Peptides against a protein of PDB entry 7BDX. Designs and how they scored, part 77

Target 1, 212 residues: chain A of PDB entry 7BDX
Amino acid sequence: EMGAAACTLLWGVSSSEEVVKAILGGDKALKFFSITGQTMESFVKSLDGDVQELDSDESQFVFALAGIVTNVAAIACGREFLVNSSRVLLDTILQLLGDLKPGQCTKLKVLMLMSLYNVSINLKGLKYISESPGFIPLLWWLLSDPDAEVCLHVLRLVQSVVLEPEVFSKSASEFRSSLPLQRILAMSKSRNPRLQTAAQELLEDLRTLEHN

## One batch from the design tools (peptide; aimed at target 1 T70 S120 N122)

Design b2_p24_1 (made by RFdiffusion4)
Pose (drawn by RFdiffusion4):
Structure b2_p24_1 (pose): chain A 212 residues (1-212), chain B 210 residues (1-210), chain P 24 residues (1-24)
Amino acid sequence: as target 1 above (212 residues)
Amino acid sequence: EMGAAACTLLWGVSSSEEVVKAILGGDKALKFFSITGQTMESFVKSLDGDVQELDSDESQFVFALAGIVTNVAAIACGREFLVNSSRVLLDTILQLLGDLKPGQCTKLKVLMLMSLYNVSINLKGLKYISESPGFIPLLWWLLSDPDAEVCLHVLRLVQSVVLEPEVFSKSASEFRSSLPLQRILAMSKSRNPRLQTAAQELLEDLRTLE
Amino acid sequence: EPLFSSPDLDDRSSLHFEPLFSSP
């Protein structure tokens, strides 16, 4: 209970750039981010499906961990630190997104997809994520999630790699072969404006790159 | 005059999340949200055989109080703090909406309805508002108001209550059937565009979940 | 632009619900 309360407080204060700089400056953050991935992996493996039932100081603990990772990556030196020091944590995040079934731990998936988008803002972070093993199959599969907020953060990550045609050129062929053009087109007609324009903007960039 | 000027200044700065977080600790020593409800209750009681005066120092004091409550509930930890600590203030807001006759204190009713919408964004806040005494009769009473802006914010609150699970096993199935569907339909053909669109949106949501 | 999160676990979907603000 005490462990989760401290992680929740750290999640709250981690929204500040001054606090994020102080976390990376203290010589204990490396251990914190290594054991964070282990705790997130342990939490996901412990779930035999079901849902989560807002596990008392268990789900709030991993949500605080993913929330901190997201708020750290939201700061320039935070996403820089993560791609240099905590590349194993990025591997764990990409692994746990594929390991989590559609509709299972939706909040955890959006926090994790938000952090991958933030890390992709760093040039090396974009290279590391896009060159990870089944990255393209993972993207199209996360789009098969019924939750609209998960689809929105997948489209935002896809738009981020698509916005760097140099990195996008390495993962060619499968971007044209396997892309769920029909699902992205359906998302460009959703009554939710943020999801609709995200898919509309991604479609504009996808059609423009195939011709230019 | 001085009290209202300081409250208006606080209403201006309360649009910042940093300021809202700083306000939530101050409620301990000086019961800011406890005495806010008393001041709002005292103001409406003082309008015995009369309606609003406006441009007054007293009118802008309670507008600033309701505006501050709204701007606090607009921040996630603000609406979380209100539903945990200031449930009496939420009672007062819901009570004063029913106590205010139609056409009386229109601006105050709009600001109060905005704050309830914001608190309803929090899961516990939605339960607390929807399970409050006389809540459905209050929605009907507020929709009989001639002012379009008040009707718009009632429909926005009703839409917030209609969306999300709320157990969904006839707990929310009866809430939808008990609404003034005729008045919502009349407001869907309204000459006020903002009101017409809110009633149209709500009607789509009522039909979607039927 | 970077994205941030908060312990807003008791909040509803931000895609459907937007907070309202007011000013003097």

Design b2_p24_1_s1 (made by RFdiffusion4, then SolubleMPNN; from b2_p24_1 with L9W D10L S13N S14P H16L)
Fold by OpenDDE base, seed 4:
Structure b2_p24_1_s1 (fold): chain B 212 residues (1-212), chain C 212 residues (1-212), chain A 24 residues (1-24)
Amino acid sequence: as target 1 above (212 residues)
Amino acid sequence: as target 1 above (212 residues)
Amino acid sequence: EPLFSSPDWLDRNPLLFEPLFSSP
């Protein structure tokens, strides 16, 4: 209970740039993000055995951790810190996104995808995550999720890759050959306006790259 | 481990007025401070049985909680919140300060005394804590501590009472009759400059009140 | 004069795209 409450308060205040600077300014930041990755990993591993109640204090604690990572990654110095000093956490997030089944831990997936999207704003971060083993298959695995918000954040991450010629060119062949185009086209017709827009924008970006 | 790390980060960022406002602006603040009191109480109660290693993650977690309370109380809106909405936490802090033996949990005592000093900056807070049962004996019990920093924060809290005529006049007879004057005089000769100054200032304030 | 307590600290700099914030 208390740990989840404290971590949730930290999540709430982490939306401030000054709080992110303060978090990263501490000598404790490295340890915190290291243990964060381990804690998130332990939580996801525990889901294969016990039907953890998603409303548990433990779930709320891990959601708060993922939310903190997201908010840290939303700040330029936070991205720089994660990409330079917390690569293991990024690797853990990528792993956990692969380990989770479609419809499993939707809230956690969204937060982790938001964190990766934020990291991808850093060119070094985008390079790092896009060069991870199985990154392109992982995007399509994640895009298989029934949740519109999971799909939205996958599309944003895909767009972040597509908009960077230096990154996209390295994997353009694999990307084009494996592209779930019919699924993206279906999302461009979604009644969810955010999902519809993100799918339309990505389709426009892909068309632009096909003509160049 | 992770809970202590998260709580310690929250403690760190709680030195910001904007973070205190954010903590208190959340719907979770009441629950957080309620559970904080319970957690601190449970920790202090566990010390009577097991020689808890003061360097434990649990100790660090409780120190971070006490530090957060201190920092919240350092901000005007935080004092107002504690005094209006978290009186049980103030009562718990007063109780725990009485339960702890001289030299026991020095770090926690200091943080709790700092929080009470900060609360005493609010006139309603000063009234509330000074009207607590056995408050004057508690001050002298705490002033029996061998730790100079515990004694310093006791002297600051005593001074906060002495400087408020409306509060001091209610208990002036008990205060004067029980005053450990020889101990305060000894502290005014301390080699610790902070303790020396606080003891001198308090002795000057007491002399001023004796002539009026 | 209010008393603050802390663990200890140090800083860094910013760039591109619209960041996403999360909250509880």
Scores: peptide ipSAE 0.036, ipTM 0.631, DockQ to the pose 0.303
OpenDDE base, seeds 1, 2, 3, 5: peptide ipSAE 0.041, 0.245, 0.041, 0.241; ipTM 0.625, 0.669, 0.642, 0.677; seeds 1, 2, 3, 5 fail the geometry check

Design b2_p24_1_s2 (made by RFdiffusion4, then SolubleMPNN; from b2_p24_1, 10 letters changed)
Fold by OpenDDE base, seed 2:
Structure b2_p24_1_s2 (fold): chain B 212 residues (1-212), chain C 212 residues (1-212), chain A 24 residues (1-24)
Amino acid sequence: as target 1 above (212 residues)
Amino acid sequence: as target 1 above (212 residues)
Amino acid sequence: MPLRTSPDWNDRNPLLFQPLFVSP
């Protein structure tokens, strides 16, 4: 309980750039993010397919950790830190996203995807995560999720890859051959306006790349 | 482990007034400080006279909590919040200071005393803690501690009471009758310059009050 | 004028990407 409360408060204040700098300026930052990855991994491994009690102290704690990672990655120095010094955490997030089934642990998936998106704003970060083994299959696996918010953040991450020629060129063949175009087209017709927009924008970006 | 790490980071950033405001501006602040008190109490109750492992995750967690309380109380709005909305936490701190033996849990005592001192800067806070049952005996109990830092912060808290006529007048008789003058005089001769100064200043303040 | 060398954080075009914040 107390750990979850403290972590939630830290999450709340982590939206400040100055707080992110303070977190990272300490000698404890590396340890903190290392333990974060381990904690998230332990939690996901404990789920064994059981219905996640969304309101459990443990769940709230892990959500707060994922929220902190997201907010750190939202800041330029924070994403640079993650990319340089906390790559194991990024690997863990990618792994956990792969281990979770469609519809499972939706809130955590969203937070993790948001963190990866933020990391992808850093060119080194984008290169690192996109060169991870199974990254493209992972994107399509995640896009099969029934949850619109999960799908939204997957589309955003896909777009982040597509918009970087230096990265996209390395995987363009695999990307094109495996692209779930019908799924993205279906999302472009979604009643969810955010999902609809993200799918439409991605489709436009993809069309531009086919003509160039 | 992770809870202690998160709480330690929150402690580190709580030195900022803006972070304190952010902590208190949330709907979770009350719950956080409530659980803080319970957590500290549970920890102290678990000590059963065993040598406190100063470096245990549990100890570090509780130190971080006490540090957060101290830093919150260092800010005007924070001490006002504690005095108005978290009185149970103040009661808990007073209780825990009483339950701990001389030389026991020194670091925690220092942090708790610092928090009470900070609270005492608020007139409502000073009134509240000084009117707590057994407050004066508690001060003398704490002043028997062999640790110079504990004694220093006790002297500062005593001085905070003495310097407020509206509060001191209510307890002046008990205070004068039970004053460990010889102990304070001994501290005024300490080789620790901070302790020496604090004891000398308090003795001067007391002399001024006897002549008025 | 002090040339603030902002460290090159290796960020991509900020006009294309809005960082995402989340709150509890």
Scores: peptide ipSAE 0.321, ipTM 0.738, DockQ to the pose 0.192
OpenDDE base, seeds 1, 3, 4, 5: peptide ipSAE 0.318, 0.320, 0.321, 0.319; ipTM 0.735, 0.737, 0.739, 0.737

Design b2_p24_1_s3 (made by RFdiffusion4, then SolubleMPNN; from b2_p24_1, 8 letters changed)
Fold by OpenDDE base, seed 2:
Structure b2_p24_1_s3 (fold): chain B 212 residues (1-212), chain C 212 residues (1-212), chain A 24 residues (1-24)
Amino acid sequence: as target 1 above (212 residues)
Amino acid sequence: as target 1 above (212 residues)
Amino acid sequence: MPLRTSPDWDDRNPLLFSPLFSSP
């Protein structure tokens, strides 16, 4: 309980740029993000056994960790730190997103996807993530999720890739050949306005790339 | 491990006034400080059994909690919050300081004493702490500690009491009758300059009160 | 006054990408 509470408070205050700078300005940041990845991995591995209640202290603790990573990545210096100094954490997040089944640990998926999106604002971060083995198949795997928020953040991450010609050109053939167009078209007709908009924008971006 | 790391980061960032305000501005502050007290109490109760290594994850976690309380109390709004909304935590700290033997959990004692000193800057806080049952005996119990930092922070807390006539007058008889004068005189001759100064200042303050 | 050059982060066009914050 107390660990989850402390981590949740840290998550809450990590929305401040000054707090992110304070976290990163300490000698403990590297270790913290290293053990963050390990803790998240341990949690996801434990899910295959006993149905850990989504509202458990352990779940809340891991959600807070993922939230902290997201908020650190939301700050320019934070994403630079993650991209340069904590790539193992990014690899862990990508791995965990692959290990989770559609509909499984939705809140954690959303937080991890938000962190990857924030990292993708950094061009080095976008390159690093997009060059990860199985990244495109992973996006389509995640886009098969029944959860609209998961799908929304996948679409945002996909858009982040397609809007960067330098990155997209490297994967354009694989992307075009495997694109779940029918799924994205279905999302553009979603009753969820955020999902609808994100899918429509992505479809427009993709059309623009076909004409050029 | 991860809980201690997260709590340690929260402790580090709690040195900022804005972070303290953010902690207190949330709906979770009351619960956090409630479970903080419970966690600290559980830790101290566990010490009577197995010698928990001072450097254990659990110890570091509890130190971080005590550090957070100290830093919250260092801010005017934070001590006002503790004095008005978290008195049970103050009671817990006083209790734990009594439950710990001289030379036991020195770092935790120092942090807890620092928190009480910070609370004592608030007149309501000073009144509340000083009116606690057994407060004066507790001060002398703590002043018997072999640790110079413990004794230093006890002397500062004693000074905070004696410098407030409204508070000191209520306890002056008990204070004068039980004052470990020889111990304070010995501390005024300490090789530790901080302890020496604090003891000398307190002796001067006490002399001033005898002439008035 | 010394011009504090903030290091140019390798951030992509901020007009296209807004960072996402999460809260508990």
Scores: peptide ipSAE 0.316, ipTM 0.748, DockQ to the pose 0.202
OpenDDE base, seeds 1, 3, 4, 5: peptide ipSAE 0.312, 0.315, 0.313, 0.314; ipTM 0.744, 0.746, 0.748, 0.745

Design b2_p24_1_s4 (made by RFdiffusion4, then SolubleMPNN; from b2_p24_1, 8 letters changed)
Fold by OpenDDE base, seed 4:
Structure b2_p24_1_s4 (fold): chain B 212 residues (1-212), chain C 212 residues (1-212), chain A 24 residues (1-24)
Amino acid sequence: as target 1 above (212 residues)
Amino acid sequence: as target 1 above (212 residues)
Amino acid sequence: MPLRSSPDWNDRNPLLFSPLFSSP
């Protein structure tokens, strides 16, 4: 109980740039993010065969951790820190996103995708995550999720790759050959305006790349 | 491990006024401070008969909680919040300070004393804590601690009472009759300059009150 | 006013990318 409460408060205040700077300015940041990855991994592994109690203190604790990572990555120095000093955490997030089934741990999945999107604003971060083994298959796996928020953040991450020629060119063949175009086209017709917009923008970006 | 790490980060960032405002602006603050008191009490009760592992994750977690309370109380709105909305936490801190033996949990004792001192900056807070049962005996009990930092913060809290005529007048008879004057005089000769100064200032304040 | 410099954080074009914040 108390751990989840404290972590949730830290999550709430981590939306401030000054708080992110304070977190990173301490000697405890590296250890914190190291243990964060381990804790998130342990949680996801514990889901094997059991019905996830999403409202458990454990779940809330892990959501808060993922929220903190997201908010740290939302700040320029925070994402630079994660990219340089906490790559294992990024690897863990990518792994966990692959381990989670469609519809499983949606809230956690969204937070992790948001963190990766934020990291992708950093060019080093984008390079790092896009060069991860199975990254392209992972994007399509995640895009199979029934949750609109999951799909939204996948599309944002895909767009982040597509909008970087240096990164996209390396994987363009695999990307084009495996692109779930019908799924993205279906999303462009979604009643969810955010999902609709993200899918349309991505389709426009992809069309622009085909004509160049 | 992770709970202690998260709580310690929250402790670190709680030194910012903006973070304290963010903590208190949330709907989770009341619950957090309620559970804080319970957690600290549970920890102190668990010390009965066992050698305290001061370096344990549990100890670090409780130290971080006490540190957060201290830092919240350092801010005007934070101490007003504690005084109005978390009196049970203040009662718990007073109780725990009474339950801890001299030399036991020195770090926690210091943090709790710092929190009470910060609360005492608020006139309502000073009134509340000074009207607590056994408050004056508690001050003298705490002043028997061999630790200079404990004694320093006790002297600061005593000074906070002495400098408020409305509060001091209510307890002046008991205060004067039980005052460990020889102990305070000994502290005024301490090699610790902070303790020496605090003891001297208090002795000066007490002399001023005797002549008025 | 004194001139301040900031590190290059290797951020991509801010016009294309807006960071996402989460809250409890």
Scores: peptide ipSAE 0.334, ipTM 0.741, DockQ to the pose 0.204
OpenDDE base, seeds 1, 2, 3, 5: peptide ipSAE 0.331, 0.060, 0.332, 0.332; ipTM 0.738, 0.707, 0.739, 0.738

Design b2_p24_2 (made by RFdiffusion4)
Pose (drawn by RFdiffusion4):
Structure b2_p24_2 (pose): chain A 212 residues (1-212), chain B 210 residues (1-210), chain P 24 residues (1-24)
Amino acid sequence: as target 1 above (212 residues)
Amino acid sequence: EMGAAACTLLWGVSSSEEVVKAILGGDKALKFFSITGQTMESFVKSLDGDVQELDSDESQFVFALAGIVTNVAAIACGREFLVNSSRVLLDTILQLLGDLKPGQCTKLKVLMLMSLYNVSINLKGLKYISESPGFIPLLWWLLSDPDAEVCLHVLRLVQSVVLEPEVFSKSASEFRSSLPLQRILAMSKSRNPRLQTAAQELLEDLRTLE
Amino acid sequence: EASLSQEEMLEELKEENHELFEET
């Protein structure tokens, strides 16, 4: 209970750039981010499906962990630190997104997809994520999630890699062969404006790159 | 005059999340949200045989109080703090909406309805408002108001209550059937565009979940 | 916490409350 309370407080204060700089400056953050991935992996493996039932100081603990990782990656030196020091944590995030079934731990998936988008803002972070093993199959599969917020963060991540045609050119062929053009087109007609324009903007960039 | 000027200044700066977080600790020593409800209750009681006066120092004091409550509830930890700590203030807001006759204190009713919408974004806040005494009769009473802006914010709150699970097993199935569907339909053909669109949106949501 | 629709409505309400503040 005490461990989760401290992680929740750290999640609250980690929204500040001044606090994020202080976390990376203290010589204990490396251990914190290495054991964070282990705790997130342990939490996901412990779930035999079901849902989560807002596990008392268990789900709030991993949500605080993913929330902190997201708030750290939201700061320039935070996403810089993560791609240099905590590349294993990025591997764990990408692995846990594929390991989590559609509809299972939706809040955890959005926090994790938000952190991958933030890390992709860093040039090396974009290279590391896009060059990870089944990255493209993972993207199109996360789009098969019924939750609209998960689809929105997948489209934002796809748009981020698509916005760097140099990195996008390495992962050619499968981007044209396997992309769920029909699902992205359906998302460009959603009544939710943020999801609709995210898919509309991604479709504009996808059609423009195939011709230009 | 001085009290209202300081409250208006606080309403201006309360649009910041940093300021809202700073306000939530101050409620301990000086019961800001406890005495806010008393001031709002005292103001409406003082309008015995009369309606609003406007441009007054007293009118802008309670507008600033309701505006501050709304700006606090607009921040996630603000609406979380209100439903945990200031449930009496939420009771006062819901009570004063019913106590205010139609056409009386229109601006105050809109600001108050905006704060209830914001608190309803929080899961516990939605339960607390929808399970409050006389809540459905209050929605009907507020929709009988001639002012379009008040009707708009009632429809916005009703839309917030209609969306999300709320057990869904006839707990929310009866809430939808008990609404003034005729008045919502009349407002869907309204000459006020903002009101017409809110009633249209709500009607789509009522039909979608039927 | 908040849904996508609620976040959009919340931004609108913040603007409306700011407009009412200017009027005061």

Design b2_p24_2_s1 (made by RFdiffusion4, then SolubleMPNN; from b2_p24_2, 11 letters changed)
Fold by OpenDDE base, seed 1:
Structure b2_p24_2_s1 (fold): chain B 212 residues (1-212), chain C 212 residues (1-212), chain A 24 residues (1-24)
Amino acid sequence: as target 1 above (212 residues)
Amino acid sequence: as target 1 above (212 residues)
Amino acid sequence: DASLEQLEENEEIKREVKELGEEL
């Protein structure tokens, strides 16, 4: 309980840029983010066993950790820190997104995808994550999720790749050959307006790239 | 480990007034400070048993909690919150200071005493803690500690009482009858310059009150 | 801090839309 409460408060206050700067300016930041990755990995590995109640203190604790990583990645110095000093955490997040089944840990998936999206705002961050082994297959695996919010954040991450010619050119052949076009077309007809818009925009971006 | 790391980061960032305002502006603040008191109490109760290494993750976690309380009490809105909405935590801190033996948990004692001192900056806070049952005996118990830093913070808390006529008048008879004058005189000769000064100032304040 | 401002100026930003990990 107390650990989850402390971590949840840290998550809430980490929405401030000044708080993120204070976290990263301290000598404890590296240790914290190292243990964060390990803790998230341990939690995801535990899910294949006992029915951990999704509303457990442990779940809330891991959500707070993922929220902190997202808030750190939302600012320039945070993106630089993650991409330079905490690459293992980014690798862990990519791995955990692959380990989770469709419909499993939706909230955690969303937060992890939001963190990767925030990292992708930086060209160096986008290069790092998009050059990760199995990145394109991982996007399609995640896009098979029944949850509209998971799918929305996947589409936004795909769009981050598509809108960057330098990154897209490296993966263009694999991307074109494996593109789940029918799935994206189905999302463009979703009743969820955010998902519908994101799928439409991505389809327009892809059409523009086929004509160039 | 992870809980202690998160709580330690929260302690570090809570040195900012804006962070304290953000913590207290959230709906989670009351829960956090309630669990804080319980966690600190559980830790102090565990010390009579196994030799918990003073450098344990648990010790560091409880130090971070006490540090957060101290930082919250350092600002006006934090004092108001503690004195209005978290009186049980103040009662717990007073109790735990009594439960700890001389020389036991010096760092925790210092942080708890600093939190009470910060609360005492507010007249309402000083009234609340000084009217607590056994407050004057507790001060003398704590002043028996061999640690100079513990004794310094006790003297500062005593000075907060002495400098407030409305509060001092209520306890003046008990205070005068139980005053460990020889102990304070010994501290005024300490090699620790901060302790020496604090003991001298308190002796001057007490002499001034005897002449009025 | 001048170092952080310099990092913001040197950041190759692709998108202005940042996501905050708000409590879901």
Scores: peptide ipSAE 0.100, ipTM 0.819, DockQ to the pose 0.078
OpenDDE base, seeds 2, 3, 4, 5: peptide ipSAE 0.022, 0.058, 0.061, 0.022; ipTM 0.800, 0.818, 0.820, 0.798; seeds 2, 4 fail the geometry check

Design b2_p24_2_s2 (made by RFdiffusion4, then SolubleMPNN; from b2_p24_2, 11 letters changed)
Fold by OpenDDE base, seed 1:
Structure b2_p24_2_s2 (fold): chain B 212 residues (1-212), chain C 212 residues (1-212), chain A 24 residues (1-24)
Amino acid sequence: as target 1 above (212 residues)
Amino acid sequence: as target 1 above (212 residues)
Amino acid sequence: DASLRQLEENEEIKEEVKKLGEEL
């Protein structure tokens, strides 16, 4: 309980840029983000066994950790820190997104995807995550999720790749050959307006790239 | 480990007034400070048993909690919150200071005493803690500690009482009858310059009150 | 401009993450 409460407060206050700077300016930041990755990995590995109630203190604790990473990645200095000094955490997040089944830990998936999207705002971050082994297959695996919000954040991450010519050119052949076009077309007809818009924009971006 | 790391980061960032306002402006603040008191109490109760290494993750976690309380109490809105909404935590801190033996958990004692001193800056806070049952005997118990920094923070808290006529008048008879004058005189000769000065100032304040 | 869109998206993301933290 107390650990989850402390971590949840830290998540809430990490929405401030000044708090992110204070976290990263301390000597404890590296240790914190190292243990964060390990803790998230241990939690995801535990899910294949006992029905950990999704509302457990442990679940809330891990959500708060993912929220902190997302808030850090939302700030320029935080992105620089993650991409330079905490690459293992990014690798862990990519791995955990692959380990989770469709419909499993939706809120955690959303936070992890948001953190990767925030990292992708930095060209160095986008290069790092997009060059990760199995990145494109992972996007399609995640896009098979029944949750509209998971799918929305996957589409946003795909759009970050498509909008960067230097990154897209490296993956263009694999991307074109494996594109789940029918799934994206189905999302463009979704009743969720955010998902509908994101899928429609991505389809327009892809059409523009086919004509160039 | 992870809980201690998160709590330690929260402690570090809570030195900012804006962070204290953000913590207290959230709906989770009351729960956090309630669990804080319980966690600190559980830790102190565990010390009578096994030799918990003073450098344990648990010790560091509880130090971080006490540090957060101290930082919250350093801010005007934080003092108001503690005195209005978290009186049970103040009662817990007073109790735990009594439960700890001389020389036991010196760092924790210092942080708890600093938190009470910060609360005492508010007249309502000073009234609340000084009217607590056994407050004056507790001060003398704590002043028997061999640690110079514990004794320094006790003397500062005593000075807060002495400098407030409305509060001092209520306790003046008990205070005068139980005053460990020989102990304070010994501290005024300490090699620790901070302790020496604090003891000397308190002796001057007490002499001034005897002449009025 | 891409920078303004990224800033607006970052503010929206911060608000969404904050809301998710308040709903949890």
Scores: peptide ipSAE 0.026, ipTM 0.786, DockQ to the pose 0.204
OpenDDE base, seeds 2, 3, 4, 5: peptide ipSAE 0.006, 0.024, 0.034, 0.022; ipTM 0.763, 0.791, 0.779, 0.787; seed 4 fails the geometry check

